Peptides against a protein of PDB entry 2AZE. Designs and how they scored, part 151

Target 1, 148 residues: chain A of PDB entry 2AZE
Amino acid sequence: AQECQNLEVERQRRLERIKQKQSQLQELILQQIAFKNLVQRNRHAEQQASRPPPPNSVIHLPFIIVNTSKKTVIDCSISNDKFEYLFNFDNTFEIHDDIEVLKRMGMACGLESGSCSAEDLKMARSLVPKALEPYVTEMAQGTVGGVF
Target 2, 101 residues: chain B of PDB entry 2AZE
Amino acid sequence: GRLEGLTQDLRQLQESEQQLDHLMNICTTQLRLLSEDTDSQRLAYVTCQDLRSIADPAEQMVMVIKAPPETQLQAVDSSENFQISLKSKQGPIDVFLCPEE

## One batch from the design tools (peptide; made by RFdiffusion4, then SolubleMPNN)

Design b1_p23_1_s4 (from b1_p23_1, 7 letters changed)
Fold by OpenDDE base, seed 4:
Structure b1_p23_1_s4 (fold): chain B 148 residues (1-148), chain C 101 residues (1-101), chain A 23 residues (1-23)
Amino acid sequence: as target 1 above (148 residues)
Amino acid sequence: as target 2 above (101 residues)
Amino acid sequence: TTKTYNFTFHALADGKSLPHLKL
């Protein structure tokens, strides 16, 4: 009885750890797809334009986005070495990381929400190593972790 | 009995976890390769037009922050305090604004 | 509502970052 109880505790522990790793893996897959898809998009665009975009018109990863109303007053204090910034707003703001931007751009092919068309899924699969393709399929179907 | 069943379950879970670990290693390797590839680095960019997916510069101020790795960001968004604090340890922080189209 | 963000700049889920590129 006690031995069974110990194994049941261990079983639950492993299930939770697996769940955490599944979440981490999904995020890694989304990042990989998003980055590769972005690179491909830009490569194709530059080829069509026969030139890169103007340097000051693009933002290279990584970055963070902060947005707020144009009516928001922002006070910014910057250290002399620019190592420290302090922004004070008089109203609410939003923060977004670059991955979120890429997702909203569709660079993750809708995989983040399990909303992939057949074409989206095909693209997503093409942007990962073969070993990851089955997991991408599961993500698209919303069946990840169904066994657990 | 129950003991044998639990033992078998644990073995299966171990195999599943090992598979996950392997897949994660593949992913991290691919991401490192992307970060080390000069062409990929050059092409890993967005435009202000792309940022409209987050907020329209016609209505919102869109600020872009670029900082060295391990830069710390602390943000408070409350009724009495709206603040963002950035602290870099490895270099200067750059801030940009997206113009209205 | 009160929201607090406390994180570091990372491009990768494993804590790694892409190179810092200046415009």
Scores: peptide ipSAE 0.028, ipTM 0.867, DockQ to the pose 0.256
Fold by OpenDDE base, seed 1:
Structure b1_p23_1_s4 (fold): chain B 148 residues (1-148), chain C 101 residues (1-101), chain A 23 residues (1-23)
Amino acid sequence: as target 1 above (148 residues)
Amino acid sequence: as target 2 above (101 residues)
Amino acid sequence: TTKTYNFTFHALADGKSLPHLKL
């Protein structure tokens, strides 16, 4: 009947929402792992060096990266207050956010691509609260996708 | 019957979604704690060496953009137009270049 | 081939952003 049809529509709506949330959760987990791993790496490095790096030698999150061939001609227009920038390139460029940079650095332990070793998985698990460990395991196994 | 079955399915889906929401809340909380921890924020950085793993400055110009929250970046990359537009409402935008090795 | 990108700097899934840290 009409009631059943309405419930079926709602069921489909909820299934789609769950799917979206699963994707969002995976990304959040990767971000958490990447950030904590980065912090851990830098903490260890500073301990070994017995000092922090020079202030102008590092870039703190958040940031965006733009790269292009060093032969690319770039025209840049900047507002007086530096609130607005306009870059014109004569060739293609790439844009990367900080999370993507961290992933490429291996800070997410290869979990993002399903290429994590046993050691990588151990590291990943150690960087999340206990409640998230099962989900991290599922991500590593590629078994995320079902209904809980 | 069919109605009872659908009702049960919806209840199960609701429970599943609540479990997801719980996990997401845990994760969001951890990220928030990270953002509020001064030591973590002090250590949340990359170096030019790290950025070279993304693009080698010997071959690529590597530009870093630091902007206030909610700054808008619009980019067009086509055969006819290669453009990046940045608009901030909360302060100046800083642009840095990574030097070659 | 046309690619268009729209970014809000470091937005989390819930719409919040990590704090801006000056270099």
Scores: peptide ipSAE 0.027, ipTM 0.864, DockQ to the pose 0.241
Fold by OpenDDE base, seed 2:
Structure b1_p23_1_s4 (fold): chain B 148 residues (1-148), chain C 101 residues (1-101), chain A 23 residues (1-23)
Amino acid sequence: as target 1 above (148 residues)
Amino acid sequence: as target 2 above (101 residues)
Amino acid sequence: TTKTYNFTFHALADGKSLPHLKL
């Protein structure tokens, strides 16, 4: 019947929306874990050294990274107020956001790739509210979304 | 029947979505707390050593860009054009270079 | 391969961008 067909279309629409929200939630969890883990790492390091790092040796979030060959020629144009930048390269470049950097540093505990050790998973769980712990566990097992 | 089954499925999906929304709200709250905590923000930094996990300064030039919220980035990477454009609306953009060890 | 990127800087879950922090 037409009514059933309409409901099936709605069902598919909702399934797609849920899928999108699951992806968004997972990313938010990874960000939370990465940020808290980074802060924890640095806090510990500063406590051990009994001093903060040299002022010009660190980059605070947020940031983006651009890398290219050392042979690449870069021409940079800057507005007077420094509100606008234009970089022209003579060869290819890469762009990475701060979250990607944190993930590659292991700050997300390998959760982003499902490569969590028992210790990694324990750390990840400790960095989220209680309500999110089951979801973190499912992420580590790659079982998120299996209910649908 | 089929109609009743589909109706039940939709109700279950609605409940699942509501649960996701709840969890997302929790995450949003946590991220806001992090952004508002001065001590956490002070400790939210990386070093050049950390950046080498992305690209080694021995082989690559590693440039760091810091910009205000809502800054727009437009990049083109093709055989005919290699360009990055930045446009800030709230303040100046800062650029830093990670030196080779 | 041609790659084109159009982004804004990091945003929080509610769509709010992270604050600009100085070194």
Scores: peptide ipSAE 0.030, ipTM 0.862, DockQ to the pose 0.240
Fold by OpenDDE base, seed 5:
Structure b1_p23_1_s4 (fold): chain B 148 residues (1-148), chain C 101 residues (1-101), chain A 23 residues (1-23)
Amino acid sequence: as target 1 above (148 residues)
Amino acid sequence: as target 2 above (101 residues)
Amino acid sequence: TTKTYNFTFHALADGKSLPHLKL
């Protein structure tokens, strides 16, 4: 029936939208965990050192990282107001945002890949509001995607 | 029947989406709180040592880019062109090199 | 092959950025 067909289309649309929102939620959770974990780490470190690190020894979020071989020649053009930069490389480069850096640092507790140890999962859960804990568990188990 | 089943599915999906929206609202609220907490902002940093998880400064040049929000970065990585373009609308862009440890 | 990336500097959910400090 035409009505059923229309509803099937709507069903598929909603499923796709839900999938997108699930992805967005997962990223938001990871960002939250990574950030809070980073802050926690640094707070503890500064407490142990009894002082903050030297100002120029740290990189505050947000940032972008670009890396390339030390042999790579880089030409840089900068506008007078420094609003525009153009980098030309003679070889390949890599770009990483701050979130990726945090993930690779383990700040997301391996949740991004579902590779959480029991301790990592405990940490991850502790860094989110109670309402998000079940979802964190699902992420760790790789069971996200179900209807709830 | 089929119609009833589909209708039920749509209702369930709506409920699921509402739950997702709720959870996302919680997350965004938490992130906003973090962005407004000066102590958290002060402590939201990485070191060059941390960046070794990305690239070892002994072998790689590590460049750090700080720019205003909404700055656009366009990168081309091909056999013929290796380029990064940065365009800010809100202020100057700062570029730094991570020193070799 | 051509690999093109388009990035926007990270902003928090409220559109704000953490402090912009220089190295």
Scores: peptide ipSAE 0.030, ipTM 0.862, DockQ to the pose 0.257

Design b1_p23_2_s2 (from b1_p23_2, 10 letters changed)
Fold by OpenDDE base, seed 1:
Structure b1_p23_2_s2 (fold): chain B 148 residues (1-148), chain C 101 residues (1-101), chain A 23 residues (1-23)
Amino acid sequence: as target 1 above (148 residues)
Amino acid sequence: as target 2 above (101 residues)
Amino acid sequence: KPTFTIHASLALKERYKISVTSE
């Protein structure tokens, strides 16, 4: 019947939406873990040093990085008000955001790639609210993907 | 019947999505709390040493871009040129290099 | 297919308007 067909379309729509939300949730969890872990690391480091780092020696989030070979020739045009930049490269480059940098730093405990040790998983769990711990465990096991 | 089965499936999917929404709300709340906590924000930084772990300045030039929200970033790849264009509407953009070790 | 690589998170997409074009 037409009604059943309509419901089947809606079912598929909801399944896709759930899948998208699962992906978004995983990313949010990774961000939370990464941020909290970063803060924890820096707090500990500053305590050990008994002082904060020099202000110009650190880069606060958010940021983007661009990297290329040190031999790459870069021409840069900047507007007077610094509202506009134009970079011309004679070779390939890479762009990374702060979260991706944190992941590569290990701040997400390897959870993003499913390569977390028992200790990493323990750390990851400790950095999220209790309600999110089961999902973190599922992420580590690679079992996320089903319908709740 | 089929209709009843589909209806039940949709109800279950709705419950599942609500559970996801709940978890996402919890996570979003935590991120917001981090953004509102001055101590956390003060400690939310990386060093050039950290960036060297991503791209060693001995081999790679590392450029840092601090741009206001909603800044437009355009990357162009062609046989003739490689470009990055930045356009901000909410303030100046700051660009600097991380030095080699 | 671009010869450069962009590693962007969901947060980056939310904070910035990123456009990648190839000529």
Scores: peptide ipSAE 0.126, ipTM 0.877, DockQ to the pose 0.805
Fold by OpenDDE base, seed 2:
Structure b1_p23_2_s2 (fold): chain B 148 residues (1-148), chain C 101 residues (1-101), chain A 23 residues (1-23)
Amino acid sequence: as target 1 above (148 residues)
Amino acid sequence: as target 2 above (101 residues)
Amino acid sequence: KPTFTIHASLALKERYKISVTSE
């Protein structure tokens, strides 16, 4: 009885670990798709324009975004070497990372929310190695982890 | 018996985890390849127009922060103190503002 | 109701050491 109980505890431990890894894998897939899709978009755009965008008009990854009302007063203190920053806001703000920005841009093809059209899913599959295609399909259907 | 059943389940879970690890390794390899490809990195950018889709500068100020890896970011949530602290150990931090159109 | 919102991906958590304090 005690042995069975110990194994059941171990089973639960492993299930939780697998769940965590599934989440991590899904995020990695989304990152890969988003990055490749972004690169593809920009490559196409530059080809169509026959020139790269002005250097000061683009923001290269990685980055984070902070947004707040334009009426928010922001005080900023910066160290001499620019290694340290302190921002004080008099109102609420939001923080976004580059991946979240890419997702909202649709670079992950709606896969993150299971809102993939047939075209979106086709694009998503084309941006990952063959071994990952079945998993992408499952993500689109929301059936990942159904075996557990 | 029950013990044998549980043992079998654990073996199956181990195999499942190994499969996940394999897929994750494939993903990390692909991401590494992207990071090592100069052309891809050159093209890995967004525009202010892209950022407006997140928060329109007509209503929101959009600040872009480029900080080295492992930069410490601390946000303070208080009715008396709204604060973001950044501390880098690997290089300078750059801050940009996305202008209104 | 939060005084701010953080939209952080796994990449952000891995890339930055983020701490959030509420008072």
Scores: peptide ipSAE 0.131, ipTM 0.876, DockQ to the pose 0.855; fails the geometry check
Fold by OpenDDE base, seed 5:
Structure b1_p23_2_s2 (fold): chain B 148 residues (1-148), chain C 101 residues (1-101), chain A 23 residues (1-23)
Amino acid sequence: as target 1 above (148 residues)
Amino acid sequence: as target 2 above (101 residues)
Amino acid sequence: KPTFTIHASLALKERYKISVTSE
């Protein structure tokens, strides 16, 4: 029936939208965990040192990282107002954002890859509101994707 | 029947999406709170040592870019050109190397 | 096909307008 066919299309559309939102939610959770964990780490470190680190020794979020071989020749053109930059590389390079850096630092507790230890999972859960804890658990188990 | 089944499925999916929206709202709220908390922002930093997880400065040059929101980042890859273009609309862009370099 | 790698999260995509031009 035509009605059934229309509803099937709608069903598929909704499923796809839900999938997208699931991905967005997971990313938001990871960001939250990573940020809070980073803050906690640094707070503890500064307390132990009894002072903050030198201002020029740290990089505050947000930021982007570009890395390339030290042998890579980089030409840079900058506008007078520094609103425009142009970098030319003679070899390959990589671009990373701050979130990826935090993930690789373990700030997301391995949740991003479902590689959480029991301790990591406990930490991750402690860094989100109560309402998000079940979802964190699902992420750790790799069971996200079901209808809830 | 089939129609009833599909209708039920759609209702369930709607409920699921509403749950997702709710959870996302919680997350976005938390992130906003973090962005507005001056102490958290003060402590939201990494070191060049941390960046070794991305690229070891002993072998790689690590460039840091701090750009305002909505900055256009264009990466060009061709057989003859490797390029990054940055165009900001909201303020100046700051680029620097890790202090250890 | 790009010869360089961009590791961009959703956050990066949301904050910046990323454009990749290949070949």
Scores: peptide ipSAE 0.118, ipTM 0.874, DockQ to the pose 0.784
Fold by OpenDDE base, seed 3:
Structure b1_p23_2_s2 (fold): chain B 148 residues (1-148), chain C 101 residues (1-101), chain A 23 residues (1-23)
Amino acid sequence: as target 1 above (148 residues)
Amino acid sequence: as target 2 above (101 residues)
Amino acid sequence: KPTFTIHASLALKERYKISVTSE
């Protein structure tokens, strides 16, 4: 009886760990797709323009975005070595990372929300190693984790 | 019996986890390859136009933060004080407005 | 409800030490 109880506890622990790893894997896949798609887009754009964009017109990854109303008053304090920043806002703000930006740009092909068109899914599959294609398909269908 | 069933379940879960680990290793390898490829890094950028998908600079101020890994980001939410604190351990932090603003 | 929103991926959580304080 005690042995069974111990195994049940272990079972639950493993199930939770697997669930966490599934989430991590999905995020990693989305990141991979988004990054590769971004690079592909920019490569194509630069080829079409026959030149790279002006240096001051682009933001290289990685980055974080903070947005607020233009009416928001922001007070910024910076240390001498620029290791520390303090921003005070008189109104609400939002924080976004680069991955979210890429997702909203469509770089993850709508896979993050399971809203892939046939073309989006084709693109997503083309941007991952063959071993990951089945998982991409499952993500698009919303069936990930159904085996447990 | 119950013990045998649980034992079998644990073995199956172990196999499933191993499969996940394998797939994750593939993903992390691909991401590392991208990070090590100089051409990919050169092309890994967005424009201010892209940032409009998050917030339109016509209505929103958009600040970009470029900080080293392990930088501490603290956000304070109160009715009277809205604050972001950044503290880096590995180098200077760069903050700027969207260049196209 | 918080008066601000943080949209963070796992990458952000892993790369940065994020602390949120609400009063």
Scores: peptide ipSAE 0.132, ipTM 0.877, DockQ to the pose 0.820

Design b1_p23_2_s4 (from b1_p23_2, 11 letters changed)
Fold by OpenDDE base, seed 5:
Parts: structure tokens; sequence; C-alpha cells
Structure b1_p23_2_s4 (fold): chain B 148 residues (1-148), chain C 101 residues (1-101), chain A 23 residues (1-23)
């Protein structure tokens, strides 16, 4: 019946929306873990050091990374007020955000790739509110969305 | 019947979505708290050594861009042009190179 | 066709208006 067809369309719509929200939630969890883990790392490091690192030796979030071969020729045009930049490359480049950097640093405990050791998972769980722990476990196991 | 089955599915999906929304709210709240915490902000940094996880400055040029929120980033890729355009509306953009060891 | 790589998270998308144009 037409009613059933409408409901099937709605079902599919909701499934897709849920899938999108799951992806968003996973990213939010990863960000939270990564940020907290980074802060924890640095706090511990500074506590063990005689002084904080020199201001010019660190890069505070947020930031973007652009990398390319050292052989790549880059032309840069900057507006007087530094509100506008134009970079021209003669070869390919890569763009990475700060979260990507944190993930590659292991700040997300390998949760982003489902490559969590027992210790990694323990750390990840410790960095989220209790309500999120089950979801972290599901992420580690790759079972997110299994109920759908 | 079919109608009843679909109706049940929709109810279950609604509950699942509500759970997701709740969890997302928790996450966004936590992230906001982190962003508002001065100590966390101070400690939210990486070093150039950390950036080697992305690309080794010995082999790659690593450029760091710090731009205000809502900055427009345009990347152009063509056989004739590889380009990045940045346009900020909220303030100046800072760009610097990550040095080698 | 894109020949460069962009490794971006949702955070990047939220903070920046990223436009990619390619031939």
Amino acid sequence: as target 1 above (148 residues)
Amino acid sequence: as target 2 above (101 residues)
Amino acid sequence: KLTFKIYASLALLQRYQITVTSE
C-alpha cells in the first residue's frame, strides 16, 4: 500500500540520518579523546620539566598543516593586512588539520582505526564521560551500528 | 503485518536516534568545556617533532597555518595549477614553517 | 581530477569553509 511505501521511504531516511549522526558522534568522541590525551601528555611533560617549553617551540591548536616536497616551488602572495593568502605550488601538496595530526600522534589511542590495544582502550575509556564508554567500546570492536 | 513491522522499525530507529542525540550533546558539551578551560587551552599544543608524524621536515616542507574561524580555504587542483587560497574575515592569518631538527 | 590529498576532519569543515576545485 501507499502507506507502507511512505513508511519505507521514511525508514530509509532515518537510517541514513542515523548513519550520519553515528559518524559525527564518532568524530566528536575521537576529538574529545585526542584533545584530553594531548593535554594530559603535555601537562605531565611540563610537570617533569624544569619549565614549560619555549613559546615559539610549540604550536597551539587550532592549526592547519600543509606539506609538500622540499623540491616543490611555492609562490606566496600575502595581502597587506594578512587577511588573504595565495599559495601557488608547482607540484602536489597535502593538507592536514590538527585533529589528523593528533590521530597520527596516537592521541586517539588508535580508536580511529580500530587498532586499540587493551591499554589503548583503557586510556580511551578513561578520557570520556561514563555515558560514552560503551560507545567507545563499540568503536574499538567495530560494532557501531550493528543494531541497525 | 507489513505495516506493523515498519511501524515497529520506525519506533526503534527513533529511540536509537534519540540515544545518539543525547550522546552527541554530551560530547559537544565536553568539547565546549575543553575550549573554555584556560589550562586546557594552554596545554593544547604540539611540537614540530610531533608534526613529523605527518611529514618529516627532512624530506617535506611543513607549513603551519593558523587562521581565524570561518576562514575560507580554497584548494585548486589542476594540471596547470596547484593552489591554496586563504581568506579571513575575522583577523590576520599566521603562516610559518616548521624547521628541521 | 584531484592529485593532492586533503586529510580533514569534521572539525576542519566546521571551522573553515573549504572549497576544492579540480579539472
Scores: peptide ipSAE 0.150, ipTM 0.880, DockQ to the pose 0.766; fails the geometry check
Fold by OpenDDE base, seed 3:
Structure b1_p23_2_s4 (fold): chain B 148 residues (1-148), chain C 101 residues (1-101), chain A 23 residues (1-23)
Amino acid sequence: as target 1 above (148 residues)
Amino acid sequence: as target 2 above (101 residues)
Amino acid sequence: KLTFKIYASLALLQRYQITVTSE
């Protein structure tokens, strides 16, 4: 009885760990797709323009976005070495990471929400190694959890 | 019996986890390759127009933060205090507005 | 209760140590 109880605890532990790893893997896949797709887009754009964009017109990854109303008053305190920043807002704000920006740009091909068209899914599959293609398909179908 | 059943379940879960680990290793390898590729890094950028997918600069102020890895970000939400605190230990933090604003 | 929104991915959590406090 005690041995069975110990194994039940271990089983639950492993199930939870697997669930966490599934989420991590899905995020990694989305990142990979988004990054590669972004690079591809920009490469094509630069080829069309026959020159790179002005250096001050682009933001290189990685970055974080903070947005708020233009009417929001922001006070900023910066340390001398610029290692510390303190922002005070008189109203609410939003924080976004670069990956979310890429997702909203469609760089993850709608895979993040399971809203992939046939073309989107084809693109997504083309941007990952062969070993990951089945998992991408499962993500698009929303059936990843069915594997375990 | 129950013991045998549980043992078998654990073996199956172990196999599943090993498969996940393998796939994750593949992903991390690909991401590392991207980070090490100079051309890819040169092309890994967004424009202010891209940022409009998050917030329209006509209505929203969009601030960009470029901070070193493991930078601590603390956000406070209160009726009296709306704050963002950034603390880096690996280098200076750069903050700027989108140039098109 | 948070009055602002944080849209964070696992990538953000991996790169930054984010703490959110609501009073």
Scores: peptide ipSAE 0.163, ipTM 0.881, DockQ to the pose 0.771
Fold by OpenDDE base, seed 4:
Structure b1_p23_2_s4 (fold): chain B 148 residues (1-148), chain C 101 residues (1-101), chain A 23 residues (1-23)
Amino acid sequence: as target 1 above (148 residues)
Amino acid sequence: as target 2 above (101 residues)
Amino acid sequence: KLTFKIYASLALLQRYQITVTSE
């Protein structure tokens, strides 16, 4: 009985660890797909334009986004060396990272929601190493986590 | 019996975890390669138009923050104080607004 | 419960040390 109890504790520990790793892996896959897809998009666009965009017209990764209502009053304090910023808002705001932007742009092919089309899935698969393709398929189907 | 079943479960879980570790290593390697590829990094950009997927500049102020790695970001949520604090240890922080088109 | 929304990925967490204080 005690031996079984010990194994059950270990089982639960492993299940929790696997769950955490699954989440991390999914995020890593989405990042990879999003980045590669973004690069591909921009490469194609620049080829068509026969020139890169003006330097000040684009935002290179990494970055974060803060958005709030245009009516929000923002007070900003900046250190002399620009190492420190303090923003005070009189209303609520949102913070988004670059990956979130890429996802909403469709760069992750809708895989993040598990609702990608057949074409999106094909694109997603093409942007990962072969070993990751089965997992991408599982993500698209929403069937990740079968070990539970 | 119960013991045999649990033992088998643990073996299966171990195999699953090993597979996950392997896949994560592959992903990490790929991301590292992307970060080290100059051409990829040159092309890793978005436009202000792309940012409309997050918030429309016609309705929202959209602020872009470029900060070095390990920058501390503190957000305060209070009825009395909505605040973002940024503290960089590696270099200056750049902040700019995306204009309304 | 946060009044503002934070959309953070693993990448963001790895690049930044994020502290959220909610009252």
Scores: peptide ipSAE 0.162, ipTM 0.882, DockQ to the pose 0.739
Fold by OpenDDE base, seed 2:
Structure b1_p23_2_s4 (fold): chain B 148 residues (1-148), chain C 101 residues (1-101), chain A 23 residues (1-23)
Amino acid sequence: as target 1 above (148 residues)
Amino acid sequence: as target 2 above (101 residues)
Amino acid sequence: KLTFKIYASLALLQRYQITVTSE
């Protein structure tokens, strides 16, 4: 009985670890799709325009976004070597990373919310190695989470 | 019996985890390849127009922060003050506003 | 409870050391 109980505890530990890895894998897949899709979009756009965009009009990854109301007063202190920054706001703000931006742009093909059209799913599958395609399909269907 | 059943379950879970590890390795390899491809990195950018999906520059100030890996970011939420502190270990931090301000 | 919002992906968590303090 005690041995069985010990094994059940171990079983639960492994299940939790698998769950965590599933989440990590999903995020990695989304990142891959988003990055490749972004690159593809920009490559096509530059080809159509026959020139790259102006240097100061684009933001290269990686980056972080901080946004707040235009009415917010911001005080900024910067060290001499620019290794340290301190921002003081008199109102609320938001922080977003580059991946969040890409997701909201649709670069992850709606896979992050499990709301993919047939075309979105096709695109998503085309942007990952063959071995990952079944998992992408499961993500789109919202069936990820079980033990396989 | 129950013991045999649990033992078998654990073996199956181990196999499942190994499969996940394999898939994760494939993903990390792909991401590494992307990071090593100069052309891909050149094309890995967004515009301020893209940032409107997060916040409209007409109503929001949009600040962009480019910091080296392992930069420490501290955010403070208080009724008395709202604060962001950045401390880099690997190089200077670059901060700028969206040109559509 | 935070007044401001942080939207962070795994990539952000891996690249940065984020500390959030709420009073």
Scores: peptide ipSAE 0.141, ipTM 0.878, DockQ to the pose 0.765

